# Ledger of designs, part 3: peptides against a protein of PDB entry 4PN1

Target 1, 261 residues: chain A of PDB entry 4PN1
Amino acid sequence: KIEMNFLNKPIVPDTTKVISNFLTHYLITEPVEHVEIEAKLGTLIDLETQNRFEFPVMNETILNPEFNLRTRFESDMTASEHKYLNEFLNQAFRDSQKPGRLPFAYKHTKQVDLFYETEDNSRDKIRVSKNQSDNQVLACVKKRRVADLFLYCPNDAFDIRISISDELPVSMPSGNQQPSLTRLKDRVGYVHQEIKIDLTKTTQNDPVYDTTERHELEVEFGNIADLRDRAQKAKDGMEAPLFRRVQLFMDNVRILRREHS

## One batch from the design tools (peptide; made by RFdiffusion4, then SolubleMPNN)

Design b1_p8_2_s3 (from b1_p8_2 with N6K)
Fold by OpenDDE base, seed 1:
Structure b1_p8_2_s3 (fold): chain B 261 residues (1-261), chain A 8 residues (1-8)
Amino acid sequence: as target 1 above (261 residues)
Amino acid sequence: SISFPKPP
């Protein structure tokens, strides 16, 4: 007879607990109404060296937000890295269509985001999203970044930023207002077990800066209602459902951040 | 360019 450990019960890794607590705070304790929860792949940059951050740890580590580590997060990756991840996800999609697997869903979208300044000169811009094919308005929102949790991943190609955002629906800007920024987005989305994985190529036309192209990969919780329910149960003393969902999310993130040519 | 998974 073999047992899991001396208690013969599952044990939850600290990473899962910390992230679960972080999510619970913004889902339940101080709830964000129109919450978006996503992880972006990128690089923690040391502001002093302008190189990738080097911290004296040997594995995936959640950085304590109470400490100013003088870092910035770059959510961009190279075109080659992005292409590799796209090919990888395409293969994963194909493999998931096989008998006995849970299939990926796939969606391709092309949209334009128009950013407008607010009348109060607040830092938060209004984003109008339109479909490129028919120019229909998809959304008009004011997105506020509420909180970030950074994971330093010294053994992997990418570091991770988990972000809590509030996407507040707002009225359309006045017809006389010009956008301060226009962004074209070419996005392919993969959904597996209600976890969304998006590869996005963005082209930004800045009136002041040259056209910049960005390549991003984001992983998002696709069912916020379910996640909130799980978080509520966790607050009520039943943590296992939340831990399982967070573990699934993080395992997907871990797979992606390890992939490199 | 972002490639599409070929539908089966």
Scores: peptide ipSAE 0.047, ipTM 0.796, DockQ to the pose 0.014
Fold by OpenDDE base, seed 3:
Structure b1_p8_2_s3 (fold): chain B 261 residues (1-261), chain A 8 residues (1-8)
Amino acid sequence: as target 1 above (261 residues)
Amino acid sequence: SISFPKPP
């Protein structure tokens, strides 16, 4: 018989524990009602050098949010990298359709996101999402970024930002309001075990600034109710279900951030 | 460009 260690008990990696605690805070302790939890692939940029941040660590490291490291996160990649990831996920999708596997689900969507400033000039924006083909309103939400957790990943192609957001359903903006920002989103979504992986090509038009294009990959928890239940159990002393779910999430993220052409 | 997965 093989044992996992000298105690023959599971050990949870610090990364899993820290992320789990982070999530538990915003799920249970100070609960966000309409929470969205996603990880984006990108690059931590050192504001001083304008290059990728260099930290004296040799592996995946969660940055302490209490320290100002003078970084920004760029949730963008090259078109080539994005294409590679798309092909990679397409192959993963195909492979998952084989007997004995849990299949991916797939969805391709094209939408327009219109962002409106709030009356209180808060950083929170109202987002109206419409289908590009028929202009049907898909959603109208006030999205608030609640918290971020950054992972520096020196061995991988990308760093990670895990974001907690509140997406409150709200009434449509008044007809007299003009959008401050418009984003065209071409998104392919892959779902496996209720983890959602989205590849998005975004074209952004700002009334003042030039059009920008971004290529993003995000990984999202697709079942918040289940995650909240797991987080509650963790607060009650049973952490294993939460740790397993977070580990699954992070393993998917880790797979993706390692892929490059 | 974003592409659809091809069937197996």
Scores: peptide ipSAE 0.030, ipTM 0.635, DockQ to the pose 0.015
Fold by OpenDDE base, seed 2:
Structure b1_p8_2_s3 (fold): chain B 261 residues (1-261), chain A 8 residues (1-8)
Amino acid sequence: as target 1 above (261 residues)
Amino acid sequence: SISFPKPP
């Protein structure tokens, strides 16, 4: 007979606990009403060297947000890396359609995000999202970045930023307002077990700054209500459902950040 | 085989 360990009980990795606690805080303790929770692949950049951050660790490490490590996160990758991930996900999609598997869903969307300044000139802009094909309004929100959790991943091509955001629905800007920023988003989205994986090419047109292009991969919790329920249960002493969901999320992230050409 | 559109 084989046992899991000397207690013969499941054990939860510390990373799972830390992330679960982080999520629980913004789901339950100090709840964000219209919460979005996503992980982006990118690079932690050392502000002093402008190179990738270096820390004396040998594996995936959650950085303590209480410490100013003088870093920035660049949520970008090369077109080649992005293409590779797209091919990888396409293959994963195909494989998941086989009998006995849980299938991916796939969606390709093209949208334009129009950003408008608020009357109070607040940092938070109003974002109007429209479908590029028919110009239908998809959303009008004020997105506030609430918190970030960074994972330094020295063995992988990418580091990870987990972000908590509040997407507050707001009224459309007045017809006389011009957008301060326009983003064209070409997104291919994959959904597996209510985890969303999006590859996005963003073209940003700024009246003041040069046009920029970005290639991003993001992983998002697709069922916030369920996640909130799990977090509440965790707060009430039953942590297993939350841990399982966070583990699933992080395993998907780990798979993706390891895939590099 | 199904072809999937890729971002540019």
Scores: peptide ipSAE 0.046, ipTM 0.758, DockQ to the pose 0.015
Fold by OpenDDE base, seed 4:
Structure b1_p8_2_s3 (fold): chain B 261 residues (1-261), chain A 8 residues (1-8)
Amino acid sequence: as target 1 above (261 residues)
Amino acid sequence: SISFPKPP
């Protein structure tokens, strides 16, 4: 007989606990009503050098938010990296259709995001999202960034930002308002076990800085209600369901950040 | 133009 350890019980990695506690805070303790929880692949940049930051650690490390490390997070990658990840996910999709597997769902969307200033001059802009093909309004929201948790990943191509956001549905801007910014988004979405993986190419026309293209990969919890239920159970003393869900989420993130051309 | 290859 083989046992897991000398207690013969599952043990949770500290990373999972820290992330779970972080999520529980914004799901239960100080709950965000219209919460979005996502991880983005990118790079922690040292503000002094403008290069990737170097920490004296040898593996995946959650950075302490209480310390100002003089970093910024760039949620971008090269076109070649993005293409590779697209091909990788396409293969993963195909493999998941085989007997005995849980299948991916796939969706390709082309979207335009129109950003409007709020009447109260709040920092948060109103985003109107439309389908590019028929101009159907998909969403009208005011998105507020609530909190971030950063993971430095020295052995992988990307660092990770886990973000808590509040996406408040709001009324459409008045017909007389002009958008301050327009972004075209070409998005390929993969869903597996209610975890969403999105590859997005964003084109932004800036009258001053020319057209810029951004390549992003994000991983999102697709079932917030379930996650909130798990978080509540954790607060009530049953942590295992939450830990399992966070572990699944992070394993998907870890797979993706290891893949590069 | 922005394009993504569809899984075959």
Scores: peptide ipSAE 0.027, ipTM 0.728, DockQ to the pose 0.015

Design b1_p8_2_s4 (from b1_p8_2, 3 letters changed)
Fold by OpenDDE base, seed 2:
Structure b1_p8_2_s4 (fold): chain B 261 residues (1-261), chain A 8 residues (1-8)
Amino acid sequence: as target 1 above (261 residues)
Amino acid sequence: MIEFPKPP
């Protein structure tokens, strides 16, 4: 008989624990009311070199947020990389439809995001999201970035930013107010076991700056209520359910960040 | 370009 280890008990990777604790803080300890939790693929850029940062580590490493590493995170990727990931996910979708598998769900969404300044000129803008086809309002929120956790992934094409955001529902801006920024989003969304994987092509029209196109891949927890419940249980001493969910999330992220053309 | 999954 083969055993898992000398205790013959499951062991949780440290990465899972660190991320779980991070999430628990913003789910339970200092709870964000309308929390969004997502991971984006991208690149940690050294501000001095403007190249991908190089840390003296050989594998996936969570960066300590207490240290200013003089980095920025670029959540963009090339059109080629984005296309490759799209094809990869399409194949994964097809394979998941086979008997004995849990199927992906798929959704294609085209929306426009209109950003409005707040009365107090605060940094947080109001975002009105509309469906491009019928101009119906999908959401009106003030999104606040609460916290980030960065993973440096030296063996993969992408680094990871896990972000905690607060998406506060707010009233529609005054009819006299013009948007300061417009973003067109073409998104294909894949959902597997309540984890959302979105490929998004964003076109941003800025009145001051030139049109910018961005290609992003994001992975999001699709069931926040369940995650919050798991986090509460973890706070109460039962960590296993949270660890399992975080492990699933991270495994999906790990699969995706390894894929490149 | 964003591509739709094809059915199996």
Scores: peptide ipSAE 0.026, ipTM 0.681, DockQ to the pose 0.015
Fold by OpenDDE base, seed 1:
Structure b1_p8_2_s4 (fold): chain B 261 residues (1-261), chain A 8 residues (1-8)
Amino acid sequence: as target 1 above (261 residues)
Amino acid sequence: MIEFPKPP
């Protein structure tokens, strides 16, 4: 006979607990109404060295947000890294179509985001999103970054930022207002077990700066209602459903951040 | 370039 441990009970990794508590706060305790929860792959940059952050840890570590580590997060990767991840996800998609597997869903979207200044000169811009094919308005929102949780991953190609955002629907800007920024997004989205994985190539036209391209990979909770239900159950003393969902999310993130050409 | 997955 074999047992899991000396208690013969599952044990939850501390990382899962910390992230679960973080999510529960913004889902239940101080609930964000139009919440978006995503992880972005990128690099923690040391502001002093302008190189990747170095911390005296040997594995995945959640950084304490109470400490200013003098870092910035670059949610970007090289075109070659992005291409590799695209090929990797395409293969994962194909493999998931085999008998006995849960299949990926796939969607390709081309979107244009127009950013407008607010009349009050607030930091939060209005974003109008349109479909590039028919110019139909998809959304008009003010996105507010509520909180971030950073994971330093010294053994992997990427570090991780988990972000809580509030996407507030707002009225369209006046017809005479010009956008301060235009952003073209070419996005391929993969969904597996209601976890969304998006590869996005962004082309930004800034009136002041030259056109810039960005390559991003994000992992998002696709079913917020379910996640909120799980978080509520966790507050009520049943943590296991939330822990399982967070573990799934993080395992997908861990797979992706390890992949490199 | 972002590519479509090959159909099964």
Scores: peptide ipSAE 0.029, ipTM 0.677, DockQ to the pose 0.015
Fold by OpenDDE base, seed 4:
Structure b1_p8_2_s4 (fold): chain B 261 residues (1-261), chain A 8 residues (1-8)
Amino acid sequence: as target 1 above (261 residues)
Amino acid sequence: MIEFPKPP
């Protein structure tokens, strides 16, 4: 017989603990009502050099949010990187349909997002999302970014931003309001074990600048109710279910950030 | 034009 370690008990990586605590705060301690929790692949950019920041670490590292490191996060990637990830996920989808595996679900969505200024001139805009095919309203929300946690990943193609957002459902803007911004989103969504992986090509027309395309990959917790339940159990002293769910989420993120053209 | 993102 072999044992896991000299205690013969599971051990939780520190990264998992830190992320779990971060999530627990915004799920339970100071709960966000309409919480969205996602990780985006991207690059931590040094504001001084405009290049990828070089931290003096040798592995995946959560950055302390208390320190201003003079960085920004760019969630964009090249079209070639995005294409590679698309092919990779397509193959993963196919492989998951085999006997003995848990299958991916797949959905392709073409969406238009219309952004409106709020009547109260709040910082957050109202986003109306419509299906491009039939112009049906999918959502009308005011999204507020609550918190971010950044992971520097020196051994991988991408760094990670984990974001907590509040997506408040709101009434449709008045018919006399014009959108301040429109975005076209071409999105393929892959769901495996209630973890959602989205590849999104966003096209935005700027009146001053040329049409810009952004290529993003995001990983989202697809079952917030379950996650909140796990977080509550963690607060009550049973942390294992939360740790397992966070580990699953992060393992999916780790797979994706290693893949590039 | 090739569809992008591509379906499985």
Scores: peptide ipSAE 0.032, ipTM 0.624, DockQ to the pose 0.015
Fold by OpenDDE base, seed 3:
Structure b1_p8_2_s4 (fold): chain B 261 residues (1-261), chain A 8 residues (1-8)
Amino acid sequence: as target 1 above (261 residues)
Amino acid sequence: MIEFPKPP
C-alpha cells in the first residue's frame, strides 16, 4: 500500500490555489455578471527583445500582475502547430467515444464577427456575430476585458493567458453604423466535461491594414454557473470543489500546450 | 498565495 504523502491526504498545487483565487475574485468578490473565462495558448513576448520572454524560472509560473514585465501576449501559433493540435483533438475526440469514456461533443462553426464602436465612444466594442452560411445573427454583445493572468511556461510550446471578460448582450447597432473591424472565424469546438476547447482560424479584414490571419486555441469554462457555485463554496470554506474544477481546466490546458509537431 | 487584487 502506498500513500500520497506523509499526511495521506491530497495537497493542492500552488498554481491551482492562485488561479482559484483569481477566478473567485471575479466570480464572487467583485462579480462580473456575464463572465467569460478562457485560457489562450500563445507566447509572452519581451518588448525589449521582441523574442519570447525569458524569466529565471524552470517551470510553469504565474506572473505577478502587479509587476510590469514589459511583455505582450501573442495569442497565435503557426498553421502547422494549429493543424497538429486539430489532429490531436480529433484523435482525442475519437478515443473519447469508446466505451467507458466520457465523450467529447464536437461542433464546427463558421461565423463572421463585426465589431462596432459604441455610441458613447467607450473602449468596449459591440460584436455582432453572424453565421457565414445564412447571415443569421448569432449574438450581439458588448465585450470588456476585465483581467488577465499570465502563465509563463518555459518547458512548453506555449505560454498561457487566462482572461476574465464581461460579455453583455446588447441591442444591434444602428443600421447606419459601419463595422470598424471584421473577422471571419472558422472554429472547431470540442467540449469535454463542460470545458470547451476551440481551435479558431481567424481572418481579419482591417480597413487600414492588410488582412491578417491568426490561429488560436482557446480553453473555456463551459459552465459558469457551476464554477460560480464552486467559488462561492470556496468562500464559505469548502475549497475542494473549486480546486478540482480548476485543476481539471488547467490539466486540459497543460495537455494542449505541450503538444507540438 | 497571492490575493487578487493584492490587499493595499
Scores: peptide ipSAE 0.066, ipTM 0.631, DockQ to the pose 0.127

Design b1_p8_3_s1 (from b1_p8_3, 6 letters changed)
Fold by OpenDDE base, seed 5:
Structure b1_p8_3_s1 (fold): chain B 261 residues (1-261), chain A 8 residues (1-8)
Amino acid sequence: as target 1 above (261 residues)
Amino acid sequence: SFTSSIPP
C-alpha cells in the first residue's frame, strides 16, 4: 500500500497558488473588463550589467513586484531559438494528431498593426489590426498594461513575464489621422485545450532606426470566461478548478522555456 | 523581406 502523502490528498504547488491569486485579483477583486492574460518568454536583464539578471535562487521563482530590482524584461529571442521552437511545436502538432491524443489546432496569420495617438495624448495608443491578405480590419483596440508578474527561471533558457492587459474596443481613428507606428506580424498559432501558443515575427520600420525584427513566443489563456468562472469559484472557497487550469497553463509554459537549440 | 514561420 502507498499513499501520495500523509494526508493522502493532492497538494498544490506554491507557484500555482501565487499565480492563481494574482489572476483572481484582476479577474474578480479589481476586475479588468476586457482582460488578456499571457505569458511571454524572454530575459530579465540587469540594468547595471546589461546581462541576464542573477538572483540567489536555484529554481523557478516569482519575483516580488514591490521590490525594484533594477531590471528590464526583453520579450525577444534569437531567430535560431525561434526557429527551433517553431520546429518543436510543429512536431508537437503532428504528434497530437495521432489516435488517442487531443489534437492541436493550427492557424497562420499575417497581420499589420497600425498605432495611432489618442486625442488626449494618453500613454495608450489605439491599435488597428488588419489582415494582410485582404486588408480587412480585425480589431481596433486600446491596450493597457495593467500588471506584470515576473518569473526568474535560472535553470531554463528563458524567464517569463505574465501580463494582465485590458484590450478596450474603441472606434476607428478619424480618416485624417496618420499612424505613428506600423508593425507587420507573421504569427503561427497553436491551440491545445484552449491554451494558445503563438510564435510571432514582428517587423517594425522606424524612421530613425533600421528595420527591426523581433521574435516572440507567447502563451495565452484562450477561454477567459471559463477562467473568470473558475476564479469566482476560488473566491467562494472552491479553489481546485482554478488551480488545475493555472497548472495546465504553467506546464505548457515550462515545456516551452526548457526547449533550446 | 518579411519571412514566414514554418507551418506543420
Scores: peptide ipSAE 0.036, ipTM 0.678, DockQ to the pose 0.015
Fold by OpenDDE base, seed 2:
Structure b1_p8_3_s1 (fold): chain B 261 residues (1-261), chain A 8 residues (1-8)
Amino acid sequence: as target 1 above (261 residues)
Amino acid sequence: SFTSSIPP
């Protein structure tokens, strides 16, 4: 007979605990009402060198937000990398349809995001999302970035930003207002065990700046109510359900960040 | 561009 350790009890990785605590803060302690929690693949850039950030660690490391590391996060990848991930996820989707597996759901969506300035000139813009095919309004929100947690991943192609956002539903802007910015989004979405994985090509036409195309991969908690419930239980002393969900989320992220062309 | 879409 083998045992998992000298206590013969499961042990939670420190990374899981740290992330769980981070999430619990914005789910329970200082609750964000319309919270979105996502991880994006990208690159931590050293502002001094404009190269990928280098830190004297040898594995996945959560960066302490209390320290100014003079970094920025670029949530972008090459078209080739994006294509590779799409192919990878397509294969994962196919494999999950086999007997004995939990299947992926799949959706391809093309939308346009229209950004409007607020009357108070707040930094937060109103975003109206519409389906490109039928112009159906999908959402009208004011999104506020609340917090970020960065993971430096020296062994992988990508670093990770976990972000907490507040997506406040708001009324449609007045008909006389013109959007300050428009973004076209081509999104391929995969859902497995209520974890959403989206590959998005974003085209942005800026009148001042040249048209830019961005390729992003994001992983999102698809069931916030469940996550909040788990976080509450954790605050009440039962942490295991939250840890399990966070572990699942992070394992999916870890799989994806290791894939590259 | 994306690879071919997989039917649901």
Scores: peptide ipSAE 0.076, ipTM 0.838, DockQ to the pose 0.015
Fold by OpenDDE base, seed 3:
Structure b1_p8_3_s1 (fold): chain B 261 residues (1-261), chain A 8 residues (1-8)
Amino acid sequence: as target 1 above (261 residues)
Amino acid sequence: SFTSSIPP
């Protein structure tokens, strides 16, 4: 007979615990009201070398935010990598439609994001998102980055940034106000078990610089209410539901970050 | 270049 370990019980990976605690803080302890929680694939860049950060670890490692490692995170990938991931997710989508599986949902969205300065001159901009096809307003929010957690992944194509954001719904800017920035987003979105996986091509026109494109992959918790409930239970001593949800999220992230052409 | 593909 085979057992899992000498206790014959599942064990929670340390990464799961650390991330769970991080999320619990911003869900429960110091709660962000309109919280968005996402992981982006990208590269930790050493500001001194301008190359990918090299840390003396051999596997996935959560970086301690208390240390200034003098890095920046580039939430971008090559077009070829992005295409590969798109094809990979398409195949995953197809496979999930088979009997006995939980299906993906799919949505292709093209939107324009218009950024406006706030009247109070705050650093946080108002983002108005519109559907490109009919110019329907999809959202008007003031988004604030609250916290980041970085995972250095030396064995994978990408490092990971997990971000906590506050997306406060706000009134539309005045009709006389011009956007300071406009971004076009072409997004293909996949949802599996309320985890959102988005491939986004962002086009930004700069009057000084040539048009720039960014290719992003993000993984987001699609059910914040459920996640918050799980986090509350964790604070109350029942951690298993939260751990399971975080494990699911991270397994999806891990699958994606190791896939490349 | 990147072109998003729609699954069947």
Scores: peptide ipSAE 0.050, ipTM 0.694, DockQ to the pose 0.016
Fold by OpenDDE base, seed 4:
Structure b1_p8_3_s1 (fold): chain B 261 residues (1-261), chain A 8 residues (1-8)
Amino acid sequence: as target 1 above (261 residues)
Amino acid sequence: SFTSSIPP
């Protein structure tokens, strides 16, 4: 007979608990109404050196937000890394179609995002998203970044930013208003067990800095209602469902951040 | 260019 530990009960890693508590706060305690929860792959940059920061830790570590570490997060990767991840996910997609597996869903989307200044001079811009093929409006939102949680991952290719955002649906800007910024997004999206994995190539024309291209990978909770339900149960003393969902999410993130060419 | 190799 084999037991998992001396209590013969599952134990939850501290990372899972910390993230779960973080999510519970913005799902239940101070609930964000139109919440988006995503993890982005990127690099924690030392503001002084402009290189990846080196923290004195040997494994995945959640950074304490109470400390100013003089870092910024760059949610970007090289084109080669992005291509590798695309190929990796394509293979994962194919493998998931085999008998006995839960299949990925896949979607390729080309989108244009138009950003508009608000009449109240709010820092939050209105984003109008349209399909590039037919100019159909996909969304019109005012997105506010609510909170971030950073994970330093010294053994992996990427660090992680988990972000809480509020995507408030708003009315379309006036027809006479010009966008302050336009972004083209080429996105391939993979969905597995309601976890969304998006690879996005973003092109932005800047009058000063010319055309910039970004390569991003994001992992998002695809079922917020379910997550909120799990968080509520956690507040009510049943934490296991939330922990399992967060563990699933983080395992997917961990797989992705380890893969590199 | 960014493309997916997954067939439609």
Scores: peptide ipSAE 0.031, ipTM 0.679, DockQ to the pose 0.015

